# Designs tried in a protein design run: peptides against a protein of PDB entry 7RZF. Part 287

Target 1, 358 residues: chain A of PDB entry 7RZF
Amino acid sequence: PFQEEHLKQLYKIVPIKDIRNLYVTFPIPDLQKYYKSNPGHYLGHLIGHEGPGSLLSELKSKGWVNTLVGGQKEGARGFMFFIINVDLTEEGLLHVEDIILHMFQYIQKLRAEGPQEWVFQECKDLNAVAFRFKDKERPRGYTSKIAGILHYYPLEEVLTAEYLLEEFRPDLIEMVLDKLRPENVRVAIVSKSFEGKTDRTEEWYGTQYKQEAIPDEVIKKWQNADLNGKFKLPTKNEFIPTNFEILPLEKEATPYPALIKDTAMSKLWFKQDDKFFLPKACLNFEFFSPFAYVDPLHCNMAYLYLELLKDSLNEYAYAAELAGLSYDLQNTIYGMYLSVKGYNDKQPILLKKIIEKM
Target 2, 358 residues: chain A of PDB entry 7RZF as posed
Amino acid sequence: PFQEEHLKQLYKIVPIKDIRNLYVTFPIPDLQKYYKSNPGHYLGHLIGHEGPGSLLSELKSKGWVNTLVGGQKEGARGFMFFIINVDLTEEGLLHVEDIILHMFQYIQKLRAEGPQEWVFQELKDLNAVAFRFKDKERPRGYTSKIAGILHYYPLEEVLTAEYLLEEFRPDLIEMVLDKLRPENVRVAIVSKSFEGKTDRTEEWYGTQYKQEAIPDEVIKKWQNADLNGKFKLPTKNEFIPTNFEILPLEKEATPYPALIKDTAMSKLWFKQDDKFFLPKANLNFEFFSPFAYVDPLHSNMAYLYLELLKDSLNEYAYAAELAGLSYDLQNTIYGMYLSVKGYNDKQPILLKKIIEKM

## One batch from the design tools (peptide; made by RFdiffusion4, then SolubleMPNN)

Design b2_p26_6_s2 (from b2_p26_6, 12 letters changed)
Fold by OpenDDE base, seed 3:
Structure b2_p26_6_s2 (fold): chain B 358 residues (1-358), chain A 26 residues (1-26)
Amino acid sequence: as target 1 above (358 residues)
Amino acid sequence: FESEFLKEIRELEKLFEEYKDKGFFP
């Protein structure tokens, strides 16, 4: 177990690669026995969320962070870590204290709202979808993985234990949240900017680092993290599929796309899946405009339009991606290309949102 | 203890690169 001397520490680490990462870590109890409730996954889902009012959305808006990952990881000797990892911008590297303050403000928001059963249900549903449609793993990798997890799960559950949430345990969520405090923090900053400023070398890989105690004033600043009104819980994910019905192959199904609609302004081709038999579809749209590539100005305007459109969709794209939907938007010499892929059930919802932003 | 943490950070770097677009670890 971590003693007090191991807590409230800052590690400045020199990477081999040119990366700027911040790792905010919290020792937590071993939660392996609670795999059916997986409170760390619940918290990781919220802390790592990319939607409106998320931690990442706010940190991106400040230009400090590019990406964020939250979740639990197994530790040595019968404990776990909860970890919040971020990819830092050059500016973000100068604002690490403020970034961590925002993390604690978001955690404080989670405490104030309390555990939400609907969020757990979304995690459960998402994991059930992921399990049901899991790609075939390589047999060797899969057997090695199963052999590793057989120590933790009953044999009858070993195939499902990583995916099937069964029990909403608000008490365990609160217990983990109570460990996500400044007094329990270990911080690592990974940046080449620490080259020549380190005083220690790690034995296994020769990693250069410096260890420092986090000042009590900084810990106190994080302990006094107020509610930030910019932080909100995510809205319900409307893209989670619920219908997985596979339609029978049509008698007239062709091995190639057939023209099913022809109008003055649009043509539509359709091909039914005759191979995979998945509740998935690929929608591809090509938009033609005589103005898209008429001159350099129009070309740049079309590019800018698409970038703004992508930006306006980014928050929906994350929720869609979690639900196994994706979109792609590209400029073409003739106009614009749009692709929507994934589970067919909620594709109309995503498509509608895209069109409403256009 | 420090060496284990630094080892974990290196493992996390790999995982972070793999999962940075998902927002959460599996």
Scores: peptide ipSAE 0.109, ipTM 0.799, DockQ to the pose 0.737
Fold by OpenDDE base, seed 4:
Structure b2_p26_6_s2 (fold): chain B 358 residues (1-358), chain A 26 residues (1-26)
Amino acid sequence: as target 1 above (358 residues)
Amino acid sequence: FESEFLKEIRELEKLFEEYKDKGFFP
């Protein structure tokens, strides 16, 4: 159990690799018995969200953070950790206090909005998709994983327990949020910049580190985190597939793409899947423009156009990825290439959004 | 206690690298 003396601590750690990471950790009760509600996953989904108004979006906009991960981790017996991890830029390393302030502002936003059942349902649906289409793990790895989780779950549930969300428990979400406070924080900063500035060595791996108490003024600054108007809950993910129907193989299915449309402005080739039988599709578009490569100016304009298009679509990228959709945009010597891949059910929605931005 | 925390950080480095693109732990 963490005593007060173990809280509000900062660790400066020298890595072996050239990495810059920030770990903001909170001790939480053991939530293993609540796996059917998984309040830590709910919070991790929101805190780790990458869409507009997310914590990561704000931290990236400032040039301080590249990536963010949030969630619960198993600890020693009787407690867990909630962790927010970020990859720091060189500039971000200078602004760790402000980064953590933004974390607490986002957490305060989550408290103000309260638990949202629709977010829980979205997590449930995403987990159900992930479970249904889970790639077959390597037998050795899978067996070892199952053996490990048998300690925590009934045998009947061991295959599904990691993915099944069944119970919306707003009380447990609020309970975990109440533990995500500055007075409960343990911070680790990992950077080579601490080389020669440490005073301790860890016994197991020889890791060099320095431990410091976080100043009371800094804790108070984080405790007074206001509602930052830049932070918003994510919008509903419209890309989550709900239809997994596999169409029957056509009697005249060809082993190669068949030309099914031929017009002055477009040609369309189609090939039905005859091998995998998955509710997935690949849509590939090649756009031809006589102006794309006529001169250096037009080449640069075509490049700039595509970069602006990619930027304008970035708001959908994370939601699409979570839903098992991806898109790719590339300049070609003839114009532009677009690819949309993944579950076929919501591909038309993503394609429409791409076209609307074009 | 500190050594256990540092061990946990080393484990988290691996998990972070695995899940950084997803934004959340499973």
Scores: peptide ipSAE 0.136, ipTM 0.807, DockQ to the pose 0.713
Fold by OpenDDE base, seed 1:
Structure b2_p26_6_s2 (fold): chain B 358 residues (1-358), chain A 26 residues (1-26)
Amino acid sequence: as target 1 above (358 residues)
Amino acid sequence: FESEFLKEIRELEKLFEEYKDKGFFP
């Protein structure tokens, strides 16, 4: 459907809202029939990863990008798109060519490493968790969604098909990666900075834009994207829950927290869940220090300590979040507060990581 | 074709706001 004339194009678009976005789009074959392997999800997971050695980590380190999303989207007439979307900083808007170069360097890294079955397994496990513990949708919206997807999935699979990864297909991953090339790129930059610099108006919404061919020299620069040693595959996500056992409610369970441990150094309050019956827990820790709020200097030191601690934990934040874990750290007038929430199975691992950094 | 692409960009803006914290589309 896309001829060469439709590729290697740059669109400069004036938004209504004050936003700065970059869209890097690649036409790909229709992969709907391969929903059980979902190679676009595999690639989206890696390209959109936020951990150390990720594309986003490098782009953030340069101050060019705030957020990044990667993945496939349905297209018209039996094709799809693979899209990399980023929120640009003001400085990032000046470095779009270099941002896209880094995208191709990361894609080149994915080609060099090849498809990883363990990454597919993590995607499978994450999707299985998401499916099993999916929040109740509004019935009308859910029914309409199901009715829409009945065209794509067998009736017996329609409820699970969006989440069910069953088949590792490295051939399909490589096929999609082979489409993620500079010669197939369509770029859109959305910024108010293009106001008064556009020459066209879109017919449906009145969007002001300018279309330009990407220079062949720029395409060649992206085609020659080498391996950047800063890019690495993510490490295995140690926070993915595997045990979802719900313990039976104790006969003596109280509706309020009970003091179950009282020592000179610690008090422990416990309340069993009597309402939700989910394999989740909330761990809340209040640390008391007589020095935390003695004077302005100690207060500032306690603040700085907590900020440094938060920064040191950033390497785990994304992996924990993907796995349905969260943590919060706050200064208090008495010391500090730590909260760990989410699936109970891997909370001890996250808690241990936090305590080791403390 | 250009109009379809611009329409797609507007749809992507909505999806981006929904999925920016996840890093990937479902």
Scores: peptide ipSAE 0.144, ipTM 0.788, DockQ to the pose 0.718
Fold by OpenDDE base, seed 2:
Structure b2_p26_6_s2 (fold): chain B 358 residues (1-358), chain A 26 residues (1-26)
Amino acid sequence: as target 1 above (358 residues)
Amino acid sequence: FESEFLKEIRELEKLFEEYKDKGFFP
């Protein structure tokens, strides 16, 4: 479908809204038949990762990008797109070539490391969790969705095919990575800064745009993307739940929190869930310090401490969120409040990480 | 062909806003 003349193109697009977005797109083969392995999801998970050593982490550190999304999208018949989308800062809009260079450096890192079965396993486990605990869909919407996906999946797999990964296919991951090359790129930049600088109008929506060939020198620069030592594969997500056992309701379960520990230094209240029956918990901690709010200096120090603590925990925030865990830290007039919420299985791990940073 | 791509970019804007916090498309 895409011939060479359609590749290595840059589109400058005027938005209706005040947005600054970069879309780096690659035509790829139709991967629908490989839904059991979903190599595009594997790559989207890594390219769109937000942890230390990620593409986004580096681009944020430079002040060029706020958010990043990577993944596959269905195209016309017989092909798909792999897309890397970023929200650009004003400064990032001036550094689009360098942003794309960093994308290719990260892709080169993925090629150098090769396909990782443990990453596939994490994707599989995350999707299994999402499937198991998905919200109830509205019957009408669900029926229409099922009718649509029946064209792509065997009847017996229709309910699960979108979520359940079954086959690790490193060959397919490498095949998709081989399509993520500068010679196969189509770039769109969306910014109001292109107003009055466009020469074409799109017929369907009246979108004003300019199309340009990307200079061969720029393509060569991206082709020669070296390994950037700042890029690393993510560490294993230790927060992914594996145990979903719901403990039986205790015979003496109270409808209200019961005091189960009372000491000079701590009180502990516990309430078992008697309503939702989910493998989830809410841990809430209130820390009392006589120094936290004694004077303006101590108040400001307590505030600064909490901001530094939050910053030090940012490395875990994304991994925790992906795993369905969250934490919150707040200053109180008496000290500090900590909450940990989500799947109960790995909450102790997250709590330990928080306490180790305190 | 260019028009189809621009249409696709508009569709992607909506998806991007929905998934920007997750980092990846489903």
Scores: peptide ipSAE 0.123, ipTM 0.806, DockQ to the pose 0.710

Design b2_p26_6_s3 (from b2_p26_6, 12 letters changed)
Fold by OpenDDE base, seed 4:
Parts: structure tokens; C-alpha cells; sequence
Structure b2_p26_6_s3 (fold): chain B 358 residues (1-358), chain A 26 residues (1-26)
């Protein structure tokens, strides 16, 4: 149990590698018994979200942070940590106080909105997908799970407990949110910039560090974190698959793509999966335009068009990735290439979103 | 407690660096 003297501390740590990381940590109660509700995963999903109005989107827009992870980690002695970890830019290293202010503004937004059952349901559905395909595919978007959770579940339940969400417990979400306060914070900054500025050495590994109390004025600044109007809850993820039916292999299935449509304006090739037997598809589109590369002006226009299209689709990129979908857009000498890959169930939705932006 | 915290950070750092190396987006 952390006493007051252990809270509101800043550690400046010298790494061996050239890295710049910020760890904002909060001691929380042991939540292992609540694995069926997993309030830490709910909060990690939201805090670690990368969509519009997310914490990461704002911190990236300022050029301070490259990557963010949020979640719970098991601790010793019957407590856990909730951790927000960010990869700092050189500029971000100078703005750590403001980065943490934005973290508390986002947390304040989560308090103001309260627990959302639909977000829990999305977490449940995403975990169900991840569980179903754990042995077949590496889940993309492990943004919320700090991998170190493996040690404390009974071996038989470990594999299921990580993925099983059954109970929406808004009370537990609020309880964890109530621990995510400036008065409970322990901060670590890892940077080579602290070399020669440390006064302690860790006994086991010789890690050089400095520990200092966070000034009361800084704590008060974080306590007075307002509702930043840039922060919003994510929208519903339309891309989460629910149908995992694998169609039987047709008797006439070809080992190579067969031409199934041939028209003046389009050709379509199809190959059924005969190897992997996954509820996945790969859609590839090549668009031919006589205007794409007729002259340097048209070439430049085609390039700019694709860049604008990619930018306009960025709002869906993270949600698609979480749902196990991806897309790729490239200029070709003949026009444009589009690829959509992943679970087949919601590919038409993603494809429609792409086409609507074209 | 301080040593335990530094160990926690060291573990987190190893995990986070692996996460960065894997990339989020292919």
C-alpha cells in the first residue's frame, strides 16, 4: 500500500537505449476478482484510443507524443497499477507537465460522460474476436493490454479470463476512475537527457535515476484540469465482425483466381480460400484512368487526390484496425490501387466508407 | 518499494519497446 510519501513522485531515469518514455502510474486495488467485468480494460481501451477526439490524437497534433498505451498491470502485495505510457518526442520531453495535464483532462471527460455500456459491449465483442482467433492470428491493436498480466490467474482460467467480459460494472469503472487523480500519481520519465543529472543508482541493475516530489503547484494544476472540448468519446466501431461463418469449399474451386466477371468496364477474379479456412477476405481493386499520368499536372493531381483521400479516411483507420480490418491506397502508373483485407463480415462497410470519400 | 517501482518501469519499458518494434500499422 502506498502512503502519502510514496505518491506525487517523479522519477527521472537514465536508459541504456536511446528512448524517451513517460509512464504515468496510479496505484489501484487488486481487480483480479473482477476479471469478468475488467474495468481496467474498459478504461485502457478509451484512454488508449487513437480515433478522433482521443488523448493520443491531441498529443500527436502537438508533436509531443508518437504512441500511447493505457491499461492495468499487476503489482506485488495485493495492488495493481493503472498506467498511461507514451513515447515522447524531443519536444514532448519539454512538455511533460502539459502532457499529463491533457491526460487528466481526458480522465475528467471520462468522469463527466460516465460509464458507457455500449463501449463495454464493444470491448466484449473485440475480446471475443481476439479469443476466437488467438491461435490463428495475432490480434492487431494490443493498445490496451500490458502483456505482463499472465502471472495471477489459475492456469486453466488464464487463457479465458483475459478475454471473457461478461458483466458490465459501472461502479467498478467509476471506482478505478476515482483512483486516477493527481494526488495518487507516480511519474517516471525515461530519457538519456538525464545522464549526469541523477543522484541515485539502483542496486540490482545499476540504473541511474533521480527521485523528486512533484511540486504542489503542478499537482494543483492537474487537479484543476478542465473539460477540454477537443476530447470526445469514440464513435461506435461499425467494423467489429459478428459473423464468422466459413463457406464450404466449392467442388469447382480453382487453385488460382478465376475470371468470374468480364465486362467492358470491369474484370473480376475470384479465388476461394483452400488453405487457411478463416472468415477473411482480401479485396484488391485496380482502377485505370487515362488521365492519371497523361502529363505532369495530371500526375500531380492524382497524387494529391490520393493524399487527400487517405487523410479523409484516417477517422476510420484505427476502428478498422481494432476490428481486424485494413486498407491500402496507392498510386499506380495506370491510376489507383485499393486493397481491403481482414474479416469479411464488415468489409462491405469499410469499402462503402472508402467509396463515399472518393 | 522504490526498487520494486524501478523494476516495474524496467519491465514496462521492455514491453513498450517490443510494442513499438512490432508497429501498430503494418
Amino acid sequence: as target 1 above (358 residues)
Amino acid sequence: LESEFLELIRELEKEFEKYKEKGKFP
Scores: peptide ipSAE 0.377, ipTM 0.853, DockQ to the pose 0.264; fails the geometry check
Fold by OpenDDE base, seed 1:
Structure b2_p26_6_s3 (fold): chain B 358 residues (1-358), chain A 26 residues (1-26)
Amino acid sequence: as target 1 above (358 residues)
Amino acid sequence: LESEFLELIRELEKEFEKYKEKGKFP
């Protein structure tokens, strides 16, 4: 167990690589016995969320953070860590205290809202999807965001633990959340900017670092973190697949895309999957406009339109990606290209959202 | 405890860098 003297510490670490990372860590009880409820995963999912009203959304809006991951990690015998990791911008490195304040504001929001059973159910459903397709999907095909939630667990234990989410335990969620306090924090900042400003060297790897106590004034500032009205719980993820039925191969299935609709305004090709046998689809749309590339003005307008469209879809991008859906939008010399890929069950919902924004 | 914590951070760095590399590939 960490004694009080080991808490409220800041480590400034010099990396070999040019990286800027912040690690906000909290000692927590060993949660391994609670793998069926996995309260650390619940909190990691929310803290690491990238949607509107998330911690990352706010920190990105300020230009301080590029990426954020939250979750539990095994520690020494008898305890674990809850960790919030961020990739810092150069500007973010100057605002570490304020970044951590925002972390505590988000944590305070989680306390105020209390444990949500629907969020647990979404975690359960996402984990069931990930587990079901683990061995069927090439490891390279997992979206980076699913990998991010899974980041803190060995892939095998994650997938087993994730599949084993069976029990909603709000008491355990609250117990972990009660450990996520400023008085229990250990902070590490990793940056080359600390070169020549360190006073210690690690014995094993020669890592140069400085350890210092976090000032009581800073701790108090974090303890007084109020509710920030920008922070909101995520909305329900409408893209999580629930139907994984694979339709039989049709007798008339062609080895190549067949033209199934031909009209003056549209052509449609279809190919049934004869190789992978996954409940996935790839929808590709090419939109033709005679004006898309007529002159530089039209080209710039088409570019601007697509950028605005992409921006308008950002609210769905993370939820879709978590659910194993992706979309791509590109300008072409003839107009626009749209691709929707992933699990077929909720693709119509995502496609509808895209079309409604067009 | 310091050495253990630094080791933890080193492990986290390796994992997090791998995550950032993957996150850049849509």
Scores: peptide ipSAE 0.320, ipTM 0.826, DockQ to the pose 0.263
Fold by OpenDDE base, seed 2:
Structure b2_p26_6_s3 (fold): chain B 358 residues (1-358), chain A 26 residues (1-26)
Amino acid sequence: as target 1 above (358 residues)
Amino acid sequence: LESEFLELIRELEKEFEKYKEKGKFP
């Protein structure tokens, strides 16, 4: 339905709310029949990734973008859109052309690497986790998981799409990726900074906007997007649970934590879940140091240490979150507190990563 | 087509703002 004259367009839109959003959109074929392979989800997972070497990581490092979402959306008249949405900073609003250049550099990286079956498998495994626990998780966990899945699917598709990826279709991934070109782009920028600079008004809601053709020189700049060495495919997510076995309740299970280890250096308390029957655990560690709060200097050093530790763990934060794991680190009057929560299967892996950074 | 596109952007805006407000769960 979009003819060549409708492509390479920029819309400057005045919002009612004080927001700064960039929408980079690409018309794509209707992929509904390919829900079993879901190539748009595969691409949304990678483009919307937040780990090291991701598009968002680079754009955040420049102070231009706060958050990014990528995915497919249903369109009218038998087509879809692939969309990359970003929350712009005030500075990012001045660098929209360069932001979009980085998007195309990342897309070029995806073309260069080609479709990865292991990435598809991770998407499949994540969806299987989501599906299995959709009706079992508390609304907050469900909403967070939906929010995580909403990175990849429209809200309606998250609710309706078959969670089960069944077929790896590299041909369809390449087909969609081939549509993500500057010549096919429709850009919308939503910002109050366009107030008084628009020349059109939408009939239905009175939205003020300006439509402009993107200059050929800018399109050419994006077409010539090189491989940016900062962009890398994500590493394998080691935190995705695969074992969901619920251990039987022990005959001597107490309704309160029982002391199962008592030594001069450690006490261990354990309580089996007798209520929720989920393959989840909470690991809580309290570290005691006589030096942590002996004086203001040691207190400040302990604080600084914890902040540095948290920063060093940021590389795992997104992967852990996607896998339904979380960690928390806090200073206490006696030393430090560590908590690891979520699916129990891969908690030892996350705990090991934390300890390796300590 | 412009109206359809603006409608799409409006829908996306609603979804994306809700996403920002929910934040990532700490």
Scores: peptide ipSAE 0.349, ipTM 0.846, DockQ to the pose 0.257
Fold by OpenDDE base, seed 3:
Structure b2_p26_6_s3 (fold): chain B 358 residues (1-358), chain A 26 residues (1-26)
Amino acid sequence: as target 1 above (358 residues)
Amino acid sequence: LESEFLELIRELEKEFEKYKEKGKFP
């Protein structure tokens, strides 16, 4: 439906809210018939990845982007869009061309590596986990990821399309990836900075905007995107649960937490789940230090320590989240609080990673 | 097509702002 004159366009849009968003969009064929392979989801998983060597990791390191989402959205008239959405910083708003260059560098990396069956398998496994617990899980933890994917699918279809990955189709992945080219781009920038600089008004909502052709020199710059050595495929997600066994309720199970270990340095309380019967656990750790709040300097050091610890764990946070694990770290007046929640199978792995960084 | 694209962007904005508000997990 988009002809050549509709491609290579830049829209500058004035929002009502104080937001700075970039939407890099690509018209793609209707992929609904390929829901069993979902090549757009595969690409969205990689492009939207938040781990080391990801597009987002690099753009964050530049101070240009706060968050990124990638994937396919249904379009009208028998086509779809592949979309990369980013939350821009004030500095990022000045570097949109370079942000998009990095997107094409990452896409070029995906072309160079080719379709990876193991990545598809991880997507399949993640989706199978999500499906298995869809009706049992409160949508809260899944809602952020689902919300990112809900940009692309109705809730019902997110729930079915993600779950029904059955066929690895590298040909379809390559086909979609071949549509992710500068010559096929439609860009929207949403920022209040365009107020008073627009020349059009939308009839329905009165949205002020300007449409411009992207200069050929900029398109050529993006077409000549080289391999950026900072971009790497993600490593295998070690947090994906494989064991979903629910342990039987113990005869001695108490309705309240019971003290199961008492030592000079630690107390352990345990309560078995008697209500939900999910292969999940909540691990809560309170660390006590006499030095944590002894004076303002120690208080600040404890705060900085926690911030540094959180930063050092960021490499695992996303992979854990994808796998239905979460952690929380907080300062307390007595020291530090750690919580690990989610599927119990791989919690020991995440806990070990946290402890190794501590 | 332009109106449809602007509507798409508006929809994406509503969804993306909700995504941002839910925060990155600390």
Scores: peptide ipSAE 0.349, ipTM 0.844, DockQ to the pose 0.273

